# Peptides against a protein of PDB entry 6B4J, part 81

Target 1, 315 residues: chain A of PDB entry 6B4J
Amino acid sequence: DITMQWYQQLQDASMQCVLTFEGLTNSKDSQAKKIKMDLQKAATIPVSQISTIAGSKLKEIFDKIHSLLSGKPVQSGGRSVSVTLNPQGLDFVQYKLAEKFVKQGEEEVASHHEAAFPIAVVASGIWELHPRVGDLILAHLHKKCPYSVPFYPTFKEGMALEDYQRMLGYQVKDSKVEQQDNFLKRMSGMIRLYAAIIQLRWPYGNRQEIHPHGLNHGWRWLAQILNMEPLSDVTATLLFDFLEVCGNALMKQYQVQFWKMLILIKEDYFPRIEAITSSGQMGSFIRLKQFLEKCLQHKDIPVPKGFLTSSFWRS

## One batch from the design tools (peptide; made by RFdiffusion4, then SolubleMPNN)

Design b1_p16_6_s4 (from b1_p16_6, 6 letters changed)
Fold by OpenDDE base, seed 3:
Structure b1_p16_6_s4 (fold): chain B 315 residues (1-315), chain A 16 residues (1-16)
Amino acid sequence: as target 1 above (315 residues)
Amino acid sequence: MLLSDEELEKMLEEIE
């Protein structure tokens, strides 16, 4: 279908990108290795420095990333670094930057949900100026979290179980699959980051332009999820994560249509989730249920905790 | 399926 075609196109583009900078990554030349490491650090360290502390610091980080992507020299590790140091430098940096954003979803946001917003606003702003980075973000995100597409990977005949587990987004180390709670935690982080990206605009950019990957994709995601059979524990968890982060924005944007969707979730989709929910998985289901019931009762979805306010940008 | 393909398409069209 169209969704799977889109998924595959992004994966293909990502793969082609890797092939493009293979010369840089596989070089045995000492200078090339140095350049690679410098570029990798320059691309990833600023992202790791993103925090909820001050808007001014976030601006500095954004400017640094943008400068790097624009071919300007930036200071990294006490050295001047530029993508112009190697013909494949820009492709490499774009790929690594995108990878790092997704990794921050997987790790930082997974552990600290509020971190989604500062990371996402930078990612969104960079995406606006550098569309290729956005595509690569999606590619990385989709690969690590197929539920962000969304689709549920299926086991194919002849496939190794381990490969199938990886396709589902599980980490497999030494033939040991990660625990379900850790898996869901990582998936939650990535979904929360995605939900934040689609609603946030960099405040210092041209906000009159259309969001490169805006709330319409959030609506699409919801529609697709609801049109799929629920997956045990996963669907309830990620649906909650998504709605907690971007539900308020969707409510404001789509108004009555959004509420209709919410009612459909509560009345029609919940029974399907419940039917596949074991007693040990009831936590995620109950959390989603309580959230939706509260929202429907109050006719409001709260602004998510950690949402960036005007006061943040003045700091 | 919670939503038919037609219903889904209609919903998507309404937001575009």
Scores: peptide ipSAE 0.019, ipTM 0.647, DockQ to the pose 0.095
Fold by OpenDDE base, seed 5:
Structure b1_p16_6_s4 (fold): chain B 315 residues (1-315), chain A 16 residues (1-16)
Amino acid sequence: as target 1 above (315 residues)
Amino acid sequence: MLLSDEELEKMLEEIE
């Protein structure tokens, strides 16, 4: 399975990255600990500052992240910080930055869907300039949300229930699994972020080049989802999230081919989703159904709420 | 992983 091989390769690369900077993370030296904390803050705080307020502020954040990744000193917490302060500094920063982008999908986008777009455009722009960060974003995303690959983890003989739950993307703390609604909310946020990344380009970069992880991956994701048996509540929820965010972009890119796919979803895939949907899960199913029916009726998929416009970049 | 136009068409055919 090519998809699973790709998944595993990204996970292996991520694990190797962690091993590379283990010396920095495990150091007992006071100076090394200070450097680690400074680098971690420098990598993550700018991402937390991403907002829908102004394009100029977003550019400042992007420039700061890019400067850090380029080995230039940046101001963080009132101190000058550089990845050159430690031989493992760059690997550490790339890993933590990628992790933070995915975490913003998991938390910020989950709570505020419009936040997907400013986060995604920065992530896309950084990915274009720093491909390793992009690979690490995918690795973190795939690990937290296997449905972004997509695949549905299976229970194996001898596996602990908690380990299986974690593989499915659930948070398990003190032998307590998170509630289904919270789980779906986090998964939705990550899928929405991913759907935004694959369609957005940083406007101040070289847009003549091909997107490093563009809409073709969105097409792949849809095709693979449709080739899988639906999972109760999860498939209907995430399919809606994905189409609401990137459906307009896919429509513009693939035109008739995309509409054929939507018809297949409505006519062939919906009955399969319905067959596994309980009465308590009808909300997600109905929401997806109504969305698709409206889009097919109007022969249009609306631009998603929160999509960045020219006026945003002039602010 | 980059998909060619041919691969995209094939993937569509697989779901039809």
Scores: peptide ipSAE 0.023, ipTM 0.666, DockQ to the pose 0.564
Fold by OpenDDE base, seed 2:
Structure b1_p16_6_s4 (fold): chain B 315 residues (1-315), chain A 16 residues (1-16)
Amino acid sequence: as target 1 above (315 residues)
Amino acid sequence: MLLSDEELEKMLEEIE
């Protein structure tokens, strides 16, 4: 399976990255600990500052992240911070930055869907300039949300239930599994962020170049989902999230092929979702149904709420 | 079973 090979390759690369900067993370040296904390803050704070408020502020954040990744000193916490302060500094920053982007998906986007777009456009722009960050974003995303690959983790003989739940993307704390609504909310946020990344380009970069992880991966994701048996509640939820965020972009890119796919979803795949949907899960099912019916009726997929306009970039 | 290309095309024509 090519998809699973790709998944495993990204996970292996991520693990190798962690091993590379283990010296920095496990150091008992006071100076190394200080550098680690400074680098961690420099990598993560700018991402947390991403908002829908102004394009100019977003550009400043992008420039700061890019400067840091380029080995230039940046101001963080009142100190000058550079990845050159430690031999493992760049690897550590790339890993923590990628991790933070995904965390913004599962936290900020989960709570505020419109936040997907400003986060995604920065992530896309950074990915274009720093491909390793993009690979690490995928690795973190796939690990937290296997449905973004997509695949459904299977229970293996001898596996602890908690470990299986974690593989499915659930948080387990003190032997208590996360509530289903919170789980789906986090998964939704990550899928929405991914759907935004694959369609957005940083407007101040070379947009004539090919997107490093573009809409072709969105098409692949849809095709793979349709080739899988639906999972109760999860498939209906995430399919809606994905189509709401990137359906308009896919429609524009793939035209007739997209509509063929949408019809296939409505006429063939949707009944399979219905067959596994319980009365308590009808909310997600009905939401997907209404979305598909509306899109087919109007022969249009609306631009998603929160999509960045020219007016945003002039602010 | 997935719809054939012909069936999909017919369905598209009906909604176009």
Scores: peptide ipSAE 0.023, ipTM 0.588, DockQ to the pose 0.065
Fold by OpenDDE base, seed 4:
Structure b1_p16_6_s4 (fold): chain B 315 residues (1-315), chain A 16 residues (1-16)
Amino acid sequence: as target 1 above (315 residues)
Amino acid sequence: MLLSDEELEKMLEEIE
């Protein structure tokens, strides 16, 4: 189907990118190794510095990332670093930067949900200026979290169990699969980051242009989820995460249509989730239930905690 | 307090 074709195209592009900078990554030359390390640090350190502290600091981080991607020299580790130091430097940096954004969803947002917003607004702004980074973000996100596409990977005859587990998004180390709680935590972080990206625009960019991957993709995601059979625990968890982060934005954008969708979720889809929910998975189920009931009762979806305000940008 | 570039660099070196 069209969704799977899109998924595959992004994965192919990502793989092609890796092949493109293979010369840099596999080089035995000492200078090439140094350049690789410098570029990797220059790409990833600024992302790690993203915080909820001040808008001015966030702008500095954005400017540094944008400068790097634009071929300008940036200071990193006390050295001047530029993607022009190697012919494959730009491809490498774009890939590593995209990977790092998704990793921040997987780790930082997973542990601190409010972190989704500052990370997302930088990612969105960079995506606007550097579409290839956006495609690579999606590729990394889709690979780590197939539910962001969304699709549920299926076991095929002859497939190794570990490979199937990895396709589902599980980490498998030393033939040990991660615990379900850790898995869901990581998936939640990535979905929350995605939900934040699709609704945020960098305030210092050209806002007259359309969002490169905007709320219409949020609407699409919901529609696709509702057209799929729910997966035990996963669907309830991620649907809640998604709605908590971008539900308010969707409500404002789609208004009556959004409420029709929410009613559909509550009346038609939620019972399907309930039917597959075991006693050990009641936490995610109850959380989603309470959220839906509260939103319908109040006829409002709250602005998510951590949403960036005008006061943040003045700091 | 935000980690400095130097501090982050050291952390990255430890995981490489």
Scores: peptide ipSAE 0.007, ipTM 0.351, DockQ to the pose 0.013

Design b1_p16_7_s1 (from b1_p16_7, 7 letters changed)
Fold by OpenDDE base, seed 4:
Structure b1_p16_7_s1 (fold): chain B 315 residues (1-315), chain A 16 residues (1-16)
Amino acid sequence: as target 1 above (315 residues)
Amino acid sequence: MELLSEEEIEELLSKL
């Protein structure tokens, strides 16, 4: 399966990246430890500072991340920090930056859906300039949320239950699996972030270039989901999240073909979701139902709340 | 990387 090959290739690249900076991460040298900490902060703090407040502030954050990835010194924690401080510094920063973007989907977007857009536009812009960061974003995203690929991990003979739960995207701590509501919340955040990334371009970049991971991947994702058996609660939740965030963009891009797909979702796929939905899972089901019905009735998908406008970039 | 062409996507949709 080509999708699974792509998944595995990204995971392998991510694993190789970890191996390349193992010397930095495992060093007992005091100076190496200091460099590691400084680089980690320099990579992650700017991402944490992303907000919906002002476009000018977002530009500053972007420039700082780009400068760091370009080998330029940046100020972090009152110190001048550069990836050139260690031969493994760039690989480490790229990995940690990508990890942090996905973590913001998992945490910030999960709690505040509108945060997807400013995070995504920075991620998209960085991906355009630094393709390796994009690959690592996908690797982290796919590992934490296999539904973003999409695929459903299968239990294999001899596998530990906890390992299977982790493969499904659950957090397992002290032999306790997370609650379903928390799991779905995290998955929702990551899917929403992904749906935002594929439709957004950094406005100060070279827009003549093709999006490194654009709306065609959104179309692909939907097609793949529709060809899979729905999972209880998961499919209804994530399909809604995806369509709410990028449905308007897909509608504008694919026009009649988008509406054909939406009709297929409503008429053919939605009954399959209904068939596996229990009474305790009606919330996600009803939300998806109402969304689909509203969109088909109005022949429109609304622009998602938090979408970045021209006024945002002038602020 | 584009995994599927638009034609391949349409084919997948036609199988629904």
Scores: peptide ipSAE 0.028, ipTM 0.701, DockQ to the pose 0.366
Fold by OpenDDE base, seed 1:
Structure b1_p16_7_s1 (fold): chain B 315 residues (1-315), chain A 16 residues (1-16)
Amino acid sequence: as target 1 above (315 residues)
Amino acid sequence: MELLSEEEIEELLSKL
């Protein structure tokens, strides 16, 4: 399966990256530990500062991240920090930066859906200039949210239940599995971030270039989801999240073909979702149904709340 | 990376 091969290739690349900087990570040397912490902060703090407040601030954050990845010194924690401080510094920063973007999906976007757009546009712009960061974003995303691939992890003989739960994307702490609502909230945040990334371009880059991971991947994702058996609560939730964030962009890109797909969802896929939906899980199903019915009735998908406007970039 | 061509995607949709 081509999708699973791609998934595995990204996971292998991520694992190889970790092995490359293990010397920095595992060092007992005081200076190496200091460098590691400085690099980690330099990579992650700017991402945490991303907000919906002003386009000018977002540009400053982008420029800082790009400078760091380009081997230039940046100010972090009152010190000058550069990836050149250690031979493994660049690989480490790329990995931690990518991890942080996905974590912002998992945490910030999960709680504030509108935050997807400013995070995604920075991630997209950085990905355009630094393809390895993009691959690592996908690797982190796919590992935390296999539904972003999409695929459903299978229980293998001899596997511990907790390991299977983690493969499904659940957090397991002290032998306690995460509550379903919290799980779905985190998955929603990551899917929303992904849906935003594939449609957004950094406005200050070379916009003549092709998006490094554009809407064609969104189209693929939808096609793959529809060719899979639905999962209870999960499929209805994430399909809604995805379409709410990037449905307008997909509609504009694929036109009639997109509407054909929406009709197929309503007529052919909904009965399959309904068949596996318990009375206690009808909320997600109903939300998806109402969204699709509204879109089909109006022959339009609204621009998502939080979408970055020209006024944002002038602020 | 393009995993599926537009034609392959249309084929998948046709099987729904």
Scores: peptide ipSAE 0.026, ipTM 0.685, DockQ to the pose 0.351
Fold by OpenDDE base, seed 5:
Structure b1_p16_7_s1 (fold): chain B 315 residues (1-315), chain A 16 residues (1-16)
Amino acid sequence: as target 1 above (315 residues)
Amino acid sequence: MELLSEEEIEELLSKL
């Protein structure tokens, strides 16, 4: 399975990255610990500052992240911080930065769907300049949300239930599994972030280059989902999230072919989703159904709420 | 059901 091979390759690369900076993370030296903390803050704080407020502020954040990744000193917490302070500093920063982007999907986008776009455009722009960060974003995303690959993890003989739950993307703390609603909310945020990344380009970059992980991956994702048996509540939820965020972009890119896919979902895939949907889960199914019916009736998919406009970049 | 390739899916969609 090519998809699973790709998944595994990204996970292996991520694990190798962790091993590379293990010396920095496990050091008992006070100076090394200080450097680690400074680098971690420098990598993550700018991402947490991303907002829908102004394009100029977003550019400043982007420039700061890019400067850090380029080996330039940046100001963080009142200190000058550089990845050159430690031989493992760059690998560590790339990993933590990628992790933080995915966490913003998991947390911020989950609660505020419009936040997907400013986070995604920064992530896309950084990915274009720093491909390794992009691979690590995918690795973190795939690990936390296997549905972004997509695949459904299977229970294997001898596996602990908690480990299986974690593989499915659930948080398990003190032998308590996360509630389904919270789980779906986090998965939704990550899928929405991903759907935004694949369609957005940093406006101040070299637009002549191909998107490093563009809409073709969105098309692949949809194709793969349609080839999978639907999962109760999950498939209806995430398919809606994905289409609401990137459906307009996919419509513009693939035109008639995309509409044929939407018809296929409505006519052939919906009955399969319905067959596994309990009465208590009908909300997600109905929301997806109504969305697709409206889009097909109007022959249009609306631009998602929060989509960045030219006026945003002038602010 | 055997997983169809992206190309196979595109072909199927072209016939819809």
Scores: peptide ipSAE 0.024, ipTM 0.625, DockQ to the pose 0.106
Fold by OpenDDE base, seed 3:
Structure b1_p16_7_s1 (fold): chain B 315 residues (1-315), chain A 16 residues (1-16)
Amino acid sequence: as target 1 above (315 residues)
Amino acid sequence: MELLSEEEIEELLSKL
């Protein structure tokens, strides 16, 4: 399976990255530890500062991240920090930055769906300039949310149940698996972030270049989802999340083809979702149903709430 | 309505 090969390649690259900066992360030297912490803060704090407040602030954050990745010194925690402070500094920062973007999907977007757009536009812009960060974003995303690939991890003989649950994206703490609602909330956040990334371009970049991971990947994602057996609650939830965030963009890009796909979802795939939906899972099912019906009835997919407007960039 | 194969989707994407 080509998709699984791609998944594995990204995971392998991510693992190799971790090994590359192991010297920095495992160092007992006080200076190395200080550098590590400074680099970690420099990589992650700007991402945490991303907000929907003002486009100018978002630009400042972007410029800071880009400067850091470019080997320039940046101010972090009242100190000048540079990836040049350690030979493994760049790899470490790229990894931690990518991890933080995905974490913002998992946490911030999960709680505030509108946050997907400012985070995604920064991530997209950074990915355009720093492809390795993009690959690492995918690696982190795929690991935490296999449904973003998409694939459904399979239980293998001899596997511990907890390990299987983790592979499915569940958090397992003290032998307690995460509740389904919390799991879906986190998965939703990550899918929404992904759906935003694939459609957004940094407005101050060279827009003549092709999006490094554009809407074609969104189309592929939909196709792959539709070719898979639906999972109870998961498929209905994430399909809705994806379409709510990037459906308008897909509609504009693929036009008639998109509508054919949407009809196919409604007429052929949706009944398959219904067949596996329990009474306790009707919420996600009904939400998807209503969304599809409204979109088909109006022959329009609304611009998602939180989509960045021209007024945002002038602020 | 038959689901578009991955190949059909790729073909459709290539025409865009």
Scores: peptide ipSAE 0.022, ipTM 0.632, DockQ to the pose 0.113

Design b1_p16_7_s2 (from b1_p16_7, 5 letters changed)
Fold by OpenDDE base, seed 1:
Structure b1_p16_7_s2 (fold): chain B 315 residues (1-315), chain A 16 residues (1-16)
Amino acid sequence: as target 1 above (315 residues)
Amino acid sequence: MELLSEEEIEEELEKL
């Protein structure tokens, strides 16, 4: 399976990255610890500052992240910080930056869906300039949300239940698995972030270049989801999240082909989702159904709430 | 890794 090979390659690359900077992360040296903390803050704080307030502020954040990744010194916590402070600094920063982008999907976007767009446009722009960060974003995303690949992890003989739950994307703390609603909320945030990344380009980059991970991956994702058996509650939830965020962009890109796919979902895939949906899980199914029925009736998918307009970039 | 072409994706969708 080519998709699983891709998944594994990204996970392997991520693992190799971790091994590369292990000396920095595991160092007992006080100076190394200080450098690690400074680099971690420099990588993650700008991402946490991303907001929907002003395009100018977003540009400043982007420039700061790009400068850091380019080996330039940046101000963080009142200090000058550079990846050149340690031989493993760049690998560490790339990894932590990518991790933080995915965490913003998991946390911020999960709580505030409109936050997907400013986070995604920065992530896309950084990915364009720093492909390794993009690969690490995918690796982190795929590990936390296997449905973003998509695939459904399988239980293997001898596997601990907690490990299987973690593979499915659940958080397990103190031998307690998270509640389904919290799980779905986090998965939704990550899928929404992904759906935003694949359609957005940084407006100040070289627009002549191909999107490093564009809408063709969205089309692939949909095709693969439709070729899979639906998973109770999860499929209906994430399919809705994905289509709400990038459906308009996919419609514009693929036109008639996109509508054929929506008809296929309505006529062939919905009965399969319904067959596995319990009475207590009808909420996600109904929400998806109503969304698709509205889109098919109007022959239009609305621009998602929070989509960045020209006025945002002038602010 | 050769991503499925749009045509290949369409063919897979037509098989459904």
Scores: peptide ipSAE 0.025, ipTM 0.615, DockQ to the pose 0.286; fails the geometry check
Fold by OpenDDE base, seed 3:
Structure b1_p16_7_s2 (fold): chain B 315 residues (1-315), chain A 16 residues (1-16)
Amino acid sequence: as target 1 above (315 residues)
Amino acid sequence: MELLSEEEIEEELEKL
């Protein structure tokens, strides 16, 4: 399976990255610890500052992240910080930055769907300039949300239930699995972020180049989802999230082919979703149904709420 | 409407 090979390759690369900077992370030296903390803050704080407020602020954040990744000193926590402070600094920062982007999907986007777009456009722009960060974003995303690959992890003989739950993307603390609503909320945030990344280009970059992970991956994702048996509540939720965020972009890109897929979802895939949907899960199903019916009726997918406009970039 | 195989989808994507 090519998709699973790709997944595994990204996970292996991520693991190798962790091993590469293990010396920095495991150091007991006070200076190394300080450097680690400074680098971690420098990598993560700018991402947390991303907001929907102003394009100019977003540009400042982007420039700061890019400068850090380029080996230039940046101001963080009142100190000058550079990846050159440690031989493993760049690998560490790339990993932590990628992790933070995915975490913003998991947390911020999960709570505020409109936040997907400013986060995604920065992530996309950084990915364009720093491909390794992009690979690490995917690795983190795939690990936390296997449905972003997509695949459904299977229970293997001898596996602990908690480990299986974690593989599915659930948080398990003190032998308690998170509630389904919280799980879906986090997964939704990550899928929405992903759907935003694949369609957005940093406006101040070389837009003549091909998107490093563009809408073709969105098309592939949809196709793969449709070729899979639906998972109760999960498939309906994430399919809606994905289409709400990038459906308009996919419509513009693939036109008639996109509409054929949308019809296929409604006519052939919906009954399969419905068959596995319990009465308590009808909310996600109904939401997807209403969305698709509205889109098909109007022959249009609306631009998602929070989509970045020219006015945003002039602010 | 038959779902395109993963291979067919990849082939179509390569044409894009």
Scores: peptide ipSAE 0.019, ipTM 0.611, DockQ to the pose 0.090
Fold by OpenDDE base, seed 5:
Structure b1_p16_7_s2 (fold): chain B 315 residues (1-315), chain A 16 residues (1-16)
Amino acid sequence: as target 1 above (315 residues)
Amino acid sequence: MELLSEEEIEEELEKL
């Protein structure tokens, strides 16, 4: 399975990255600990500052992240910080930065769907300049949300239930699994972030180049989802999230082919979702149904709420 | 309508 091979390759690369900077993370030296903390803050704080407020502020954040990844000193916590302070500094920063982008999908986008777009455009722009950060974003995303690959993890004989739950993307703390609503909320945030990344380009980069992980991956994702048996509540939820965020972009890119796929979802795939939908899960199903019916009736997919406009970049 | 395999989709996307 090519998809699973790709998944595994990204996970292996991520694990190798962790091993590479283990000396920095496990150091007992006070100076090394200080450097680690400074680098971690320098990598993550700018991402947490991403907002829908102004394009100028977003550019400042982007420039700061890019400068850090380029080996230039940046100001963080009142200190000058550089990845050159430690031989493992760049690998560590790339990993933590990628992790933080995915975490913003999991937390910020989950609670505020509009936040997907400013986070995604920065992530896309950084990915264009720093491909390794992009690979690590995928690795973190796939690990936290296997549905972004997509695949449904299977229970294997001898596997602990908690390990299976974690593979499915659930948080398990003190032998307690998170509630289904919280799980779906986090998965939704990550899928929405992913759907935004694949369609957005940093406006101050070289836009003549091909997107490093563009809409073709969105098309692939939809095709793979439709070739899989639906998972109760999960498929209806995430399919809606994905189409709401990137459906307009897919429509513009793939035109007639996109509409054929949308008809296939409505006429062929919906009955399969319905067959596994309980009365308590009907909300997600109905939401997807109403979205598809409206889009097909109007022959249009609306631009998602929070999509960045020219006026945003002038602010 | 049967959906294309991942490989078939990649091939079709390369033609675009």
Scores: peptide ipSAE 0.019, ipTM 0.619, DockQ to the pose 0.091
Fold by OpenDDE base, seed 4:
Structure b1_p16_7_s2 (fold): chain B 315 residues (1-315), chain A 16 residues (1-16)
Amino acid sequence: as target 1 above (315 residues)
Amino acid sequence: MELLSEEEIEEELEKL
């Protein structure tokens, strides 16, 4: 399975990255600990500052992240910080930055769907300049949300229930599994962020280059989902999230083929979702139903709320 | 998957 091989390769690369900077993370040296903390803050704080307020502020954040990844000193916490302060500094920063982007999907986008777009455009732009960060974003995303691959993890004989739950993307703390609503909320945020990343390009980059992980991956994702049996509540939720965020872009890119796909979803796949939907899961089902019906009736998918316009970039 | 023409897609959309 090519998809699973890709998944595993990204996970292996992520694990290798962690091993590479283990010296920095496990150091007992006071100076190394200070460097680690400074690098972690320098990598993550700019991402947390991303907002929908102004394009100019977003550019400043992007420039700061790019400068850090380029080995230039940046100001963080009143100090000059550079990845050159430690031999493992770059690997550590790339890993933590990628982790933070996915975390913003998991937390910020989960709570505020419109936040997907400013986060995604920065992530896309950084990915274009720093491919390793992109691979690490995927690795973190896939690990937290296997449905972004997509695949459904399977229980294996001898596996602990908690480990299986974690593989499915659930948080398990003190032997307590996360509530389904919170789980779906986090998964939604990550899928929405992913759907935004694949369609957005940093406007100040080299637009002649191919998107490093573009809309073709959205098409692939849909095709793969439709070739899988639906999962109760999860498929209806995430399919809606994905189409709401990138459906307009897919429509523009694939035109007639997109509408064929949408009809296939409505006529073939949607009944399969219905068949596995319980009365307690009707919310997600109804939301998807209404979305599909509206789009087909209007022969249009609306531009998602929060989509970045030219006016945003002039602000 | 067989490609549909624009007219075929419009026809299918009208059936819905």
Scores: peptide ipSAE 0.028, ipTM 0.644, DockQ to the pose 0.065; fails the geometry check

